# Designs tried in a protein design run: peptides against a protein of PDB entry 4ASU. Part 19

Target 1, 270 residues: chain A of PDB entry 4ASU
Amino acid sequence: ATLKDITRRLKSIKNIQKITKSMKMVAAAKYARAERELKPARVYGVGSLALYEKADIKTPEDKKKHLIIGVSSDRGLCGAIHSSVAKQMKSEAANLAAAGKEVKIIGVGDKIRSILHRTHSDQFLVTFKEVGRRPPTFGDASVIALELLNSGYEFDEGSIIFNRFRSVISYKTEEKPIFSLDTISSAESMSIYDDIDADVLRNYQEYSLANIIYYSLKESTTSEQSARMTAMDNASKNASEMIDKLTLTFNRTRQAVITKELIEIISGAA
Target 2, 83 residues: chain B of PDB entry 4ASU
Amino acid sequence: FTFASPTQVFFNSANVRQVDVPTQTGAFGILAAHVPTLQVLRPGLVVVHAEDGTTSKYFVSSGSVTVNADSSVQLLAEEAVTL

## One batch from the design tools (peptide; aimed at target 1 F128 K129 E130 D140)

Design b1_p12_7_s4 (made by RFdiffusion4, then SolubleMPNN; from b1_p12_7, 11 letters changed)
Fold by OpenDDE base, seed 4:
Structure b1_p12_7_s4 (fold): chain B 270 residues (1-270), chain C 83 residues (1-83), chain A 12 residues (1-12)
Amino acid sequence: as target 1 above (270 residues)
Amino acid sequence: as target 2 above (83 residues)
Amino acid sequence: PVPAQIKVVKED
């Protein structure tokens, strides 16, 4: 490689490093906010899930329609955040299909669609885009919930798959159940609850779904920002190492060029 | 007793004496060992009676309330403010 | 209330 080539490459990598450092800082700021907002969201979301856990709502085995909601975002450069969700979605879909269930998919975030479209295009009901630019709001969750409820797909049971935040350096892809109104209403365990009006139950389910989705979005966002921060840090470090290597190569090459020029001068071959 | 909005937690697994909630079917009081029920909140006042006799008032916009068999209660409001 | 920003993409 010529000195010019090395210099060009150095410049390019330095520019990349600047970008990755900037992105790291942005991700750090977003992470800090997301983590703060996740605290109440967890209480809120876990509260909504409490019914399903305490009532031990189970879907009868003869029920065949299953919905998978994958929660991610539109934004890349966050390590395995999207691929982890997609991988689990694929696994779940395959397992359900093997069990003779019909599977439909909802993708929250364009990345899910991008990853799964070729292999699962026929299973997608709806995708949501413009996810990840701003922190998710309850309004966003409500839109997703409403779209699901209005989709006309009469699922019996569903799974919401998202990355749960553990720490700044750790997340785990998890699955939480979602149930249809019919499944909830027909659950034997619900018999202990006072006679609930159908309209009340329907409204309750709408809130529950929105709450769970909101929770998943908050977990996903926090996980994503932390992962992006880490990814950008790693990228910056890798760039730094490459810069060091190229700088050494540059120096060696420069010395070789100088030596060659000196020899040419001394030899009179010029 | 858990009482939260998406953005704020007011009570987290707290022991309370009574919670009065505004529901679409009417306001009802949740006492200790209340029968399991699911309700939807209407805009109105939530009143939390603590064991120490203190009373806290909140305005909620909408949401849900769950009373479980284990006497746990989840009051989840879309929006809530301390009054 | 912050307006919803998420957009629906219907799959054909």
Scores: peptide ipSAE 0.367, ipTM 0.933, DockQ to the pose 0.820
OpenDDE base, seeds 1, 2, 3, 5: peptide ipSAE 0.340, 0.360, 0.361, 0.358; ipTM 0.925, 0.931, 0.932, 0.935

Design b1_p12_8 (made by RFdiffusion4)
Pose (drawn by RFdiffusion4):
Structure b1_p12_8 (pose): chain A 181 residues (1-270 with 5 gaps), chain B 83 residues (1-83), chain P 12 residues (1-12)
Amino acid sequence: ATLKDITRRLKSIKNIQKITKSMKMVAAAKYARAERELKPARVYGVGLIIGVSSDRGLCGAIHSSVAIIGVGDKIRSILTFKEVGRRPPTFGDASVIALELSIIFNRFRSVISYKTEYSLANIIYYSLKESTTSEQSARMTAMDNASKNASEMIDKLTLTFNRTRQAVITKELIEIISGAA
Amino acid sequence: as target 2 above (83 residues)
Amino acid sequence: SSTSVSLAESAA
């Protein structure tokens, strides 16, 4: 309730809002990179339960929608392949998955809507390239919604700060008048 | 005729005369009228004879060539670089 | 304890 507590809380939630807004544009830039590389990947990959995701969270209902194997550390987190999503998926990554050894992944449509031999590694590569394009655009909205929630929180606390600031001024003033009187 | 690597796409549904291809057994030159077959590649060159008579030369490390029941061929390699 | 396959190490 003290001004010091409110000033500290404002700076705390402003830090979160700046970071979440900073990841909205990052997901927007990385999604643009992912869709530019999806066009040649879709024309390349045309011709047992495999779950395709990533280690990196903060992407909304992507890991929860997909429901030994299992690519993406967050899919084993419910009940394996680790270290994906930090860097764009290469064909070599899809090759290692095939080397260690009917498939579930998120297909890219737009920024809002989604759906859940040598040839076998091409399907894994097709899923990896589709998944990261899906993972990034969903994260673009997840951090946009978080930036909205943190901004609404700042507005509510600013109104509290103005009430408390007025209440401190009047309190100090009363202590002066009374001390005089 | 479709020729693509994971990185870039060279030909998108040609419309081409013939394509020389490296295969595990020697080499195969795929004409417009060729038998439906499924083959796997080896380290070798790919020569693309364009419809206007010109030539295109690339290199292939490995992959697969697929010629269907119709006049359609899809050639895909892990890496294809010039030169 | 369980183990996992590191794709970044194995794809190098």

Design b1_p12_8_s1 (made by RFdiffusion4, then SolubleMPNN; from b1_p12_8, 7 letters changed)
Fold by OpenDDE base, seed 4:
Structure b1_p12_8_s1 (fold): chain B 270 residues (1-270), chain C 83 residues (1-83), chain A 12 residues (1-12)
Amino acid sequence: as target 1 above (270 residues)
Amino acid sequence: as target 2 above (83 residues)
Amino acid sequence: SSSSIDLEELSK
């Protein structure tokens, strides 16, 4: 590589390092906010899931329609955030298919579609784009819930897959159940609940779905921002190392060029 | 008893004496050992009666309330404010 | 061929 080439590369990497440092700071700010907002969201979401856990709702084996909702975002540069969700979605889809279930997929965030489009394009119902630029709101979750309910796909059971935030350095891809109105209404375990008006139950389920989606979005966002911070930190460090290496190479190359020029001068071959 | 909105937690696994909730079918009081039920909230007043006799009032917009067999209660409002 | 350093690769 010529000195010019090395210099150009150095400049490029230095610029990248500036960008990654900036992105790290932005991610840090977003993470801090996300973490604060996750606290109540977790209570809210876990509260919504309590029914399903306590009622032990089981889907009959003869029910074959399964919906998988993958939750991530449109934004990259966050490590394995998207791939982890996609991997679990693939695994779940394969397992369900092996069990004779029909599987449809909803992607929250364009990255899910990007990863799964080639292998699972026929299974996608809808992909929600423009996720991740703004913190998710309950309104956003409600829109997603409504779209799902109005999709015309009459699923029996579903799975929402998202990254649960553990710490600034750790997240875990998890799955939570989603049940159709019919599944809930027909569940034997629901018999202990007082006679519930069908309209009430429908509305309740709509809230439940929105609640769970909201929760998943908040967990996902917090995990994503944390992972992005780490990714950008790693990128900055790697860039630094590359700069150091290239600088050494530059210095060595420069010395070699100087030596060559001196020899040419001394030899009179110029 | 858990009472929360998406953005705020009012009660988290707390022990309370009674919770009055506004539902679409009417207001009802949730007492200890209330039968399991699911309800949808209407805009209105939530009144929480603590074991110490204190009463707290809240306005809620919409949401759900769940009473489970284990006597746990989840009151989840889309929006809620302390009064 | 300006070897575009993929930021994604750097983040790993």
Scores: peptide ipSAE 0.160, ipTM 0.923, DockQ to the pose 0.025
OpenDDE base, seeds 1, 2, 3, 5: peptide ipSAE 0.155, 0.145, 0.144, 0.172; ipTM 0.915, 0.922, 0.922, 0.927; seed 5 fails the geometry check

Design b1_p12_8_s2 (made by RFdiffusion4, then SolubleMPNN; from b1_p12_8, 7 letters changed)
Fold by OpenDDE base, seed 3:
Structure b1_p12_8_s2 (fold): chain B 270 residues (1-270), chain C 83 residues (1-83), chain A 12 residues (1-12)
Amino acid sequence: as target 1 above (270 residues)
Amino acid sequence: as target 2 above (83 residues)
Amino acid sequence: SMSSIDLAKASA
């Protein structure tokens, strides 16, 4: 490589490093906010899931329609955030299909769509884009919930798959159940609940769905920002190492050029 | 007793004497060992009666309330403010 | 074709 080539590459990598450092700082700020907002969201979301756990809601095995909601975002450069969700979605879809279930998919975030489009395009009910630019709101969750409920797909049971935040350096892809109104209303365990009006139950289920989606979005966002921060840090470090290597190469090449020129001068004077 | 909005937690697994909630079917008081029920909140006042006799008032917009068989209660409001 | 919804626009 010529000195010019090395210099050009150095400049390019230095620019990339500047970008990755900036992105790290942005991700750090977003992470800090997301973590703060996750605390109440987790209480809220876990509270919403409490019924399903305590009532031990189960879907009869003869029911065949299953919904998978994958929660991610549109934005890349966050390590395995998207691929982990997609991987679990694929695994779940395959397992359900092997069990003779019909599977439909909702993708939250364009990355899920992008990853699964080729293999699962026919299973998608809807995808959501423009996810991740701003922190998710309850309104966002409500939109997703309403779209699901209005999709016309009469699922019996569903799964919401998202990255649960553990720490700044760790997340885990997890699944939480989503139950249809019919599944909830028909559950034997629900008999202990006093005279629940059907309309009330419907509204309750709508809130529950929105609550769970909201929770998943908050977990996902926090995980994503943390992962992005880590990814950008790693990218910055890698760039630094590459800069060091190229700088050494540049210096060696420069010395070689000078030596060659000196030899030419000496040889020409001969 | 858990009482939270998406953005704020007011009570987290707390023991309370009574919670008065505004529901679509009417306001009702949740006492210890209340029968299991599911309700949807209407805009209105939530009153939490603590075991020490203190009362706290909140305004909620919408949401849900769950009373479980184990006497656990989840009050989940879309929006809530302390009064 | 997979339908895609702009979440930001839908929430506004």
Scores: peptide ipSAE 0.377, ipTM 0.933, DockQ to the pose 0.779
OpenDDE base, seeds 1, 2, 4, 5: peptide ipSAE 0.374, 0.022, 0.365, 0.371; ipTM 0.925, 0.902, 0.934, 0.936

Design b1_p12_8_s3 (made by RFdiffusion4, then SolubleMPNN; from b1_p12_8, 4 letters changed)
Fold by OpenDDE base, seed 4:
Structure b1_p12_8_s3 (fold): chain B 270 residues (1-270), chain C 83 residues (1-83), chain A 12 residues (1-12)
Amino acid sequence: as target 1 above (270 residues)
Amino acid sequence: as target 2 above (83 residues)
Amino acid sequence: SPSSVNLAELAA
């Protein structure tokens, strides 16, 4: 490589390093906020899921419509955040198909669609875009819930797949159940719940859906920001190493050029 | 007893004597061994009666309340403020 | 066919 080539590459990598460092700082700030906001959101979301765990709601086998909601964002450069969700979505879809279920998919965040569009395009109902630039709100979750409920797809049960935050260096892709109103109302285990008005149950289910979605968004966001912070840190370190290597190469090449020039001068070849 | 909003936790798996909640069908008190039920909150006052006799009041906008067979209670309000 | 929805717009 010529000195010019090396210099150009050095400049490029240095610029990348500046960008990655900046992104790391931004991600760190967003992570800190997300982690703080996740604490109450987790209590809230887990609380909403308590019914399903305690009531052990089951969907009859003859019910075939299953909805998969994958939760991520539009934003890249966060390691395996999106691919992990997509991988589990694929696995779940395959398992459901093998069980004779009809599978439809909702993507929260454009990255889900980006990853799955070739293999699962026909299964997508909707993709929510403009996700990830701002912290998710309960309003956002409500909008998603409402859109789902108004989609016309009468699913029997569903799965919401998202990354649960463990620590700054760890997340786990998890699945939580979503049940239709009909499934809840017809569940034998629900018989112990007294005097459930149909309208009340409908409203309750709407809240539950919104609650779970909100929870998943908060978990996902926290996981994503932490992963991005780590990814950007790694990128910055890698860039630094590359800069060092290229600098050495540059110096060596420069010396070689100088040596060559000196030899030419001494030998009279030039 | 768990009482939370999306942004704030008031009680997390706490033991309380009684919780009064405003529901669409009317306000009712959740006591020990209350029958399982699902309700939707209307805007109004939540009153938590602690075992020590203290009471705390909250205003909630909307949400849900679940009383399970195991006596666990989840009060989940969209918005809630301490009074 | 699959559609896309801008969440920010819906939430506004």
Scores: peptide ipSAE 0.119, ipTM 0.927, DockQ to the pose 0.723
OpenDDE base, seeds 1, 2, 3, 5: peptide ipSAE 0.105, 0.109, 0.112, 0.105; ipTM 0.915, 0.926, 0.927, 0.929

Design b1_p12_8_s4 (made by RFdiffusion4, then SolubleMPNN; from b1_p12_8, 7 letters changed)
Fold by OpenDDE base, seed 2:
Structure b1_p12_8_s4 (fold): chain B 270 residues (1-270), chain C 83 residues (1-83), chain A 12 residues (1-12)
Amino acid sequence: as target 1 above (270 residues)
Amino acid sequence: as target 2 above (83 residues)
Amino acid sequence: KETSISLSEKSK
């Protein structure tokens, strides 16, 4: 490689490093905000799931319609955030199909569609876009919940799949259950809840759905920003190492060129 | 007893004496060993009576309340403010 | 409050 080629490559990598460093800082700021907002959201969301855990709500085996909601975003450069969710969605869909269930999919974030569209296009009900530019709000969750409830798809049970935040360096893809109104109302374990009006139960279920979706969005956002921060940090470090290597190569090549020129001068004077 | 909104936590697994909640069917008090129930909140006042006798008041917009068989209570409001 | 999330495609 000529000195010019090495110089060009060095310039390119230095520019990339500047970009990745800037992106790291942006991700760090967004992460800090997301983590702060996740604290109350987690209490809120876990509280909503408490009924399902304590009542041990089960869907009868004869019920066949299952909904999978995958939660991620539209934005890339965040490691395995999207692929992890998609992988678990695929696994769950396959398991349900093997059990004779009908599976429909909702994608929250365009990346889910990008990954699964070719293989699961017929199973998609709806995809939501413009996810990730701004922090998710309860209003956003309500919109998603409302769209699901108005979709006309009468699922019996569902699964919401998202990345739960553990730490700045760790997330885990998890699944939480979603139950239809009919499933909740018919569950034997709900018999201890006496004199619940049907309208009350319907409204309750709508809140529960919105609550769980909101929780999943907040977990996903925090995980994503953390992962992006880590990815950009790694990219910056890799760029730094490459710059060091290329600089050494440049210096060696320069010395070789000088030596060659000296030899030519000495040999030409003969 | 857990009381939270999407953006704020007021109580997290706390022991309280009584919680008064505004529901669509009317206001009711949740005491120790209350029967399991599910209710939807209407806009109104929530009053939390602590074991030490302290009373806290909140205004809620909407949401849900769950009383479980194990006496755990989840009060989840869409919006809530301390009064 | 304007929601940032929008519907991209409905399955026909």
Scores: peptide ipSAE 0.112, ipTM 0.928, DockQ to the pose 0.142
OpenDDE base, seeds 1, 3, 4, 5: peptide ipSAE 0.298, 0.323, 0.313, 0.322; ipTM 0.920, 0.933, 0.934, 0.935; seeds 1, 3, 4, 5 fail the geometry check

## One batch from the design tools (peptide; aimed at target 1 D140 A210, target 2 S61)

Design b2_p13_1 (made by RFdiffusion4)
Pose (drawn by RFdiffusion4):
Parts: sequence; structure tokens; C-alpha cells
Structure b2_p13_1 (pose): chain A 181 residues (1-270 with 5 gaps), chain B 83 residues (1-83), chain P 13 residues (1-13)
Amino acid sequence: ATLKDITRRLKSIKNIQKITKSMKMVAAAKYARAERELKPARVYGVGLIIGVSSDRGLCGAIHSSVAIIGVGDKIRSILTFKEVGRRPPTFGDASVIALELSIIFNRFRSVISYKTEYSLANIIYYSLKESTTSEQSARMTAMDNASKNASEMIDKLTLTFNRTRQAVITKELIEIISGAA
Amino acid sequence: as target 2 above (83 residues)
Amino acid sequence: ALEEALEEFREAL
């Protein structure tokens, strides 16, 4: 309730809002990179339960929608392949998955809407390239919603700060008048 | 005729005369009228004879060539670079 | 490591 507590809390939530907004544009830039590389990947990959995801969270209902194997550390987290999503998926990554050894992944449509031999590794590559495009655009919205929630929280606290600031001024003033009187 | 690597796409549904292709057994030159077959590649060159008579030379490390019941061929390699 | 895995995958073919 003290001004010091409110000033500290404002700076704390502002730090979260700046970071979440900073990841909205990052997901927007990385999504633009992912879609640019999805066009040649879709024309490349055309011709047992495999879950395709990533280690990196903060992407909304992507890991929860997909319901030994299992690519993406966050899919084993419910009940394996690790270290994906930090860097764009290469064909070599899809090759290692095939080397260690009917498939579930998120297909890219737009920014809002989604759906859940040598040839076998091409399907794994097709799922990896589709998934990260899906993971990034979903994260773009997840951090946009978080930036909105943190801004609404700052507005509520600013009104509290103005009430407390007024209440401190009047209290100091009363202590002066009474001390005089 | 479709020729693509994971990185870039060279031909998108040609419309081409013939394509020389490296295969595990020697080499195969796929004409417009070729039998439906499924083949796997080896380290070798790919020569693309364009419809206007010109030539295109690329290199292939590995992959697959697929010619369907119709006049359609899809050639895909892990890496294709010039030169 | 990825280049070695591609060589092993070629051999497997």
C-alpha cells in the first residue's frame, strides 16, 4: 500500500510488459523467416505415433493441442528428442530422428487459424518446417495477449498510485496543521 | 519435372525435354515418355535438357527420383549446388 | 555431428 511498494510493482510489471512486447516482434520476424522457407519445403515433402513440438514454450495452446519417439521436450513433459525451436529445424535434424529409429504436428494456415527409406525422413522434415511456422505465429499472439494483460495491470496500479499519492499529501498536511494548532 | 533440395527449388512442374539422372545402377536419362519407376540416387551430375534445346548442369549427392503413371517426374536431392 | 549423421544415413540407404 505504500508508494514505495506501488513504485516497485509498477517497474516490475512494466519490465514484463516490455519483454512480452519485445517477443511479439521477435515471433513476427521469426515467423516471416519460417514462412519464407516453408514454400520450398512444401514442394519438397509430398511422397507409430510421432509428436512434433519444441523445447521453447510461451506459444499458447500448441503443446497442449498435440495429444523412444516424441520430438520436442515439452511433449514428454506430460507423461525422446531434445533441443528444438531455439534454431530453425534443418534437414540434418530430420535425418537424426530417422537415424535413431502416423504423425501429428500443427499445420500452418495463417496467423490465427491452425489444425492438429529416404521418403520417411522427408515427412519428418515436412513436419518440422510446418511446426516451427506454427509455433512462432502462435507465440506472436500469446505474447500479444500477455502484453495486453500486463498493460491493463499497469493501468489499475497507476490509479492506486494516484490515490496513495493524494492520501500521503493530505496526511502530511494534517500533521502540520495540527502541530501548529 | 520437379527438382528441389531442402534449401531451394530449381524446377517446378516442367515442361521439359529430358533429364540425365545419377542412379545406384549407372545412370538413367528420363525422356518425356518413360516407364513408371521409383529409383534412388547416388553421387553424380544432373543434366537438364531444356525445351528450347539449352542445357542446365547441377550436381546431386543423394535422394530419389519418382516417375508416376502419367508424364510426371519429381526429382529431389539432399543437396544440389553449382558448381 | 550432423555431417557424420548424413554419411551414416547415406550408408543406410

Design b2_p13_1_s1 (made by RFdiffusion4, then SolubleMPNN; from b2_p13_1, 6 letters changed)
Fold by OpenDDE base, seed 5:
Structure b2_p13_1_s1 (fold): chain B 270 residues (1-270), chain C 83 residues (1-83), chain A 13 residues (1-13)
Amino acid sequence: as target 1 above (270 residues)
Amino acid sequence: as target 2 above (83 residues)
Amino acid sequence: SLEEARKKFQELL
């Protein structure tokens, strides 16, 4: 490579490093906010899931329709965030299909569709786009919940798959159950709950779904911003190492050029 | 007893004497060993009676309340403010 | 409210 080529490459990598450092700072700010907002959201979401755990709601084996909701975002440059969710969705879909279940998929965030569209296009009901530009709100979750309930797909049971935040360096892809109104109303374990009006139960289920989606979005967002911060830090370090290597190459090449020019001068004067 | 909104936690697995909640079917008091039930909140006043005799008042917009067989209660409001 | 959210969503569709 010529000195000019090395210089051009150095300039390019230095610019990339500036971009990745800037993106790291933005991700760090978003992470700090997301982590703060996750604390109450987790209590709220776990509280909503308490019924399903305590009532031990079960779907009868003869019920075959299963809905998988994958939660991620539209934005890349966040390591394995999207691929982890997609991997678990694929695994769950395969397991359910092997059990003779009908599986439909909903993607929250365009990246899920981008990964799964080739292999699972026939199973997709809908993909929600414009996820991840702003922090998720309860309103956003409510919109998603309502769209799911109005989708016309009469599922018996569902699974919401998302990345649970563990720490700044760790997340875990998890699954939580979603139940249809019919499944909840017909569950034997619900018989202990006193005289529940059908309209009340419907409204309760709408809130429950919105609550779970909201919780999953908050976990996903916190995990994503943390992973992006780490990815941008790694990119910045890799750029730094490349700059150092290219700088050494530049210096060696410069010395070689000078030596060659000196030899040519000496040889031409003879 | 857990009482939270999406953005704020008021009680987290706390022991309380009584919680008065505004529901679509009417306001009711949740006492110790209340029968399991599911209700939807209407806009109104939540009153939490602590074991020490103190009372706290909250306004809620909407949400749900769950009373489980194990006497655990989840009051989940879309919006809630301390009064 | 969920109802208001529904209305807003329908207006956006």
Scores: peptide ipSAE 0.025, ipTM 0.904, DockQ to the pose 0.187
OpenDDE base, seeds 1, 2, 3, 4: peptide ipSAE 0.023, 0.012, 0.000, 0.007; ipTM 0.900, 0.884, 0.862, 0.867

Design b2_p13_1_s2 (made by RFdiffusion4, then SolubleMPNN; from b2_p13_1, 6 letters changed)
Fold by OpenDDE base, seed 4:
Structure b2_p13_1_s2 (fold): chain B 270 residues (1-270), chain C 83 residues (1-83), chain A 13 residues (1-13)
Amino acid sequence: as target 1 above (270 residues)
Amino acid sequence: as target 2 above (83 residues)
Amino acid sequence: ELEEARKKFNELL
């Protein structure tokens, strides 16, 4: 490589490093906020799931319609965040299909669609875009819940798949159940609950769905920002190492050129 | 007893004596060993009676309340503020 | 800021 080539490459890598460092700082700020906002959101979301855990709601095997909701974002450069969700979605979809279930997919965030579209295009109902630009709000979750409920797909059971935040360096892809109104109303375990007005139960289920979506978005966002921070840190370190290597190469090449030029001058060949 | 909004936690697995909730079907008091029920909140006053005799008041918007067979209660308001 | 950084990053790749 010529000195010019090395210099050009050095400039490029230095620019990348500046960008990755900047992105790391932005991700760190977003992570810190997301982690703070996740604390109440987790209590709220786990509280909403408590019914399903305590009632042990089971969907009869004859019920065939299953909805998979994958939660991520539109934004890349966050390590395995999207691929982890997509991998679990694929696994779940395959298992359900093998069990003779009809599977439909909803993607929260365009990255899910980007990964799964080629293999699962026929199973996609809707993809929610513009996810991840701002921290998710309960309003955002409510919009998603409403659109899902109005989609016309009458699922019996569903799975919401998202990355649960564990620590700055750890997340776990998890699945939580979603049940249709009909599944809840027909569940034997629900018989212990007093006569619930059908409209009340419907409204309750709408809140439950919004709550779970909100929770999943908060977990996903926190996990994503943490993973992005780590990814950008790693990218910055890798760029630094490449800069060091190229700088050494540049210096060696420069010395060789100088030596050659000196020899040519001394020899009178130039 | 768990009482939370999306942005704030008021009670997390706490023991309380009674919780008065405003529901769409009417206000009711949740006592110890209340029968399992599901309700939807209407905008109104929540009153939490602690075991120590203290009473806390909250204004809530919409949301849900769940009373489970194990006497666990989840009060989940879309918005809630301490009064 | 992140979007701009991302855009710039993608342009450099």
Scores: peptide ipSAE 0.022, ipTM 0.892, DockQ to the pose 0.019
OpenDDE base, seeds 1, 2, 3, 5: peptide ipSAE 0.021, 0.011, 0.012, 0.009; ipTM 0.883, 0.872, 0.875, 0.873; seed 3 fails the geometry check

Design b2_p13_1_s3 (made by RFdiffusion4, then SolubleMPNN; from b2_p13_1, 6 letters changed)
Fold by OpenDDE base, seed 5:
Structure b2_p13_1_s3 (fold): chain B 270 residues (1-270), chain C 83 residues (1-83), chain A 13 residues (1-13)
Amino acid sequence: as target 1 above (270 residues)
Amino acid sequence: as target 2 above (83 residues)
Amino acid sequence: ELEEARKKFEESL
């Protein structure tokens, strides 16, 4: 490589390093906010899931329609955040298909579709785009919940798959159940709740779905921002190491050029 | 007893004497060992009676309330403010 | 300038 080529590469990598450092800072700020907002959201979301755990709602085996909701975002540069969700979605879809279930997929965030489109295009109902630019709100979750309920797909049960935040360096892809109104209303374990008006139960289910989606979005966002911060830090470190290596190469190449020029001068004067 | 909105937690697995909630079918009081029920909140006043005799009031916009067989209660409001 | 550079970088990945 010529001195000019090395200089050009150095300039490019230095620019990339500036970008990755800036992105790290942005991700750090978003992470700090997301983590703060996750605390109440977790209590809220876990509270909403309590019914399903305590009532032990079971879907009869003869029911075959299963919905998978994958929660991610539109934005890249966050390590394995999208691929982890997609991997679990694929695994779940395969297991359900092997059990003779019909599987449909909803993607929250365009990255899920990008990963699964080739292999699962026929199973996709809808993909929600424009996810991850702003912190998720309860309103956003409600829109997703309503769209799901109005999709015309009559599922019996479903799974929402998302990354649960553990720490700044750790997340875990998890699954939580979602149930249709019919499944909830027909569940034997719900008999202890018998005096429930059908309209009340419908509204309750809508809130429950919105609550779970909201919770999943908050977990996903916090996990994503932490992973992005780590990814950008790693990219910045890798760029730094490459700059150091190229700088050494530049210095060695410069000395070699000078030596060659001196030899040519000496040889030409002879 | 858990009482939360998406953005704020008021009670987290707390023991309370009574919670009065505004529901679409009417206001009702949740006492100890209340029968299991599911309700949807209407805009209105939530009153929490603590075991120490203190009373706290909240305004809620909408949401859900769950009373489970184990006497656990989840009051989940879309929006809630302390009064 | 930084936002454009970020966008170009994201597109190049």
Scores: peptide ipSAE 0.023, ipTM 0.895, DockQ to the pose 0.019
OpenDDE base, seeds 1, 2, 3, 4: peptide ipSAE 0.007, 0.000, 0.000, 0.000; ipTM 0.870, 0.848, 0.847, 0.851; seeds 2, 4 fail the geometry check

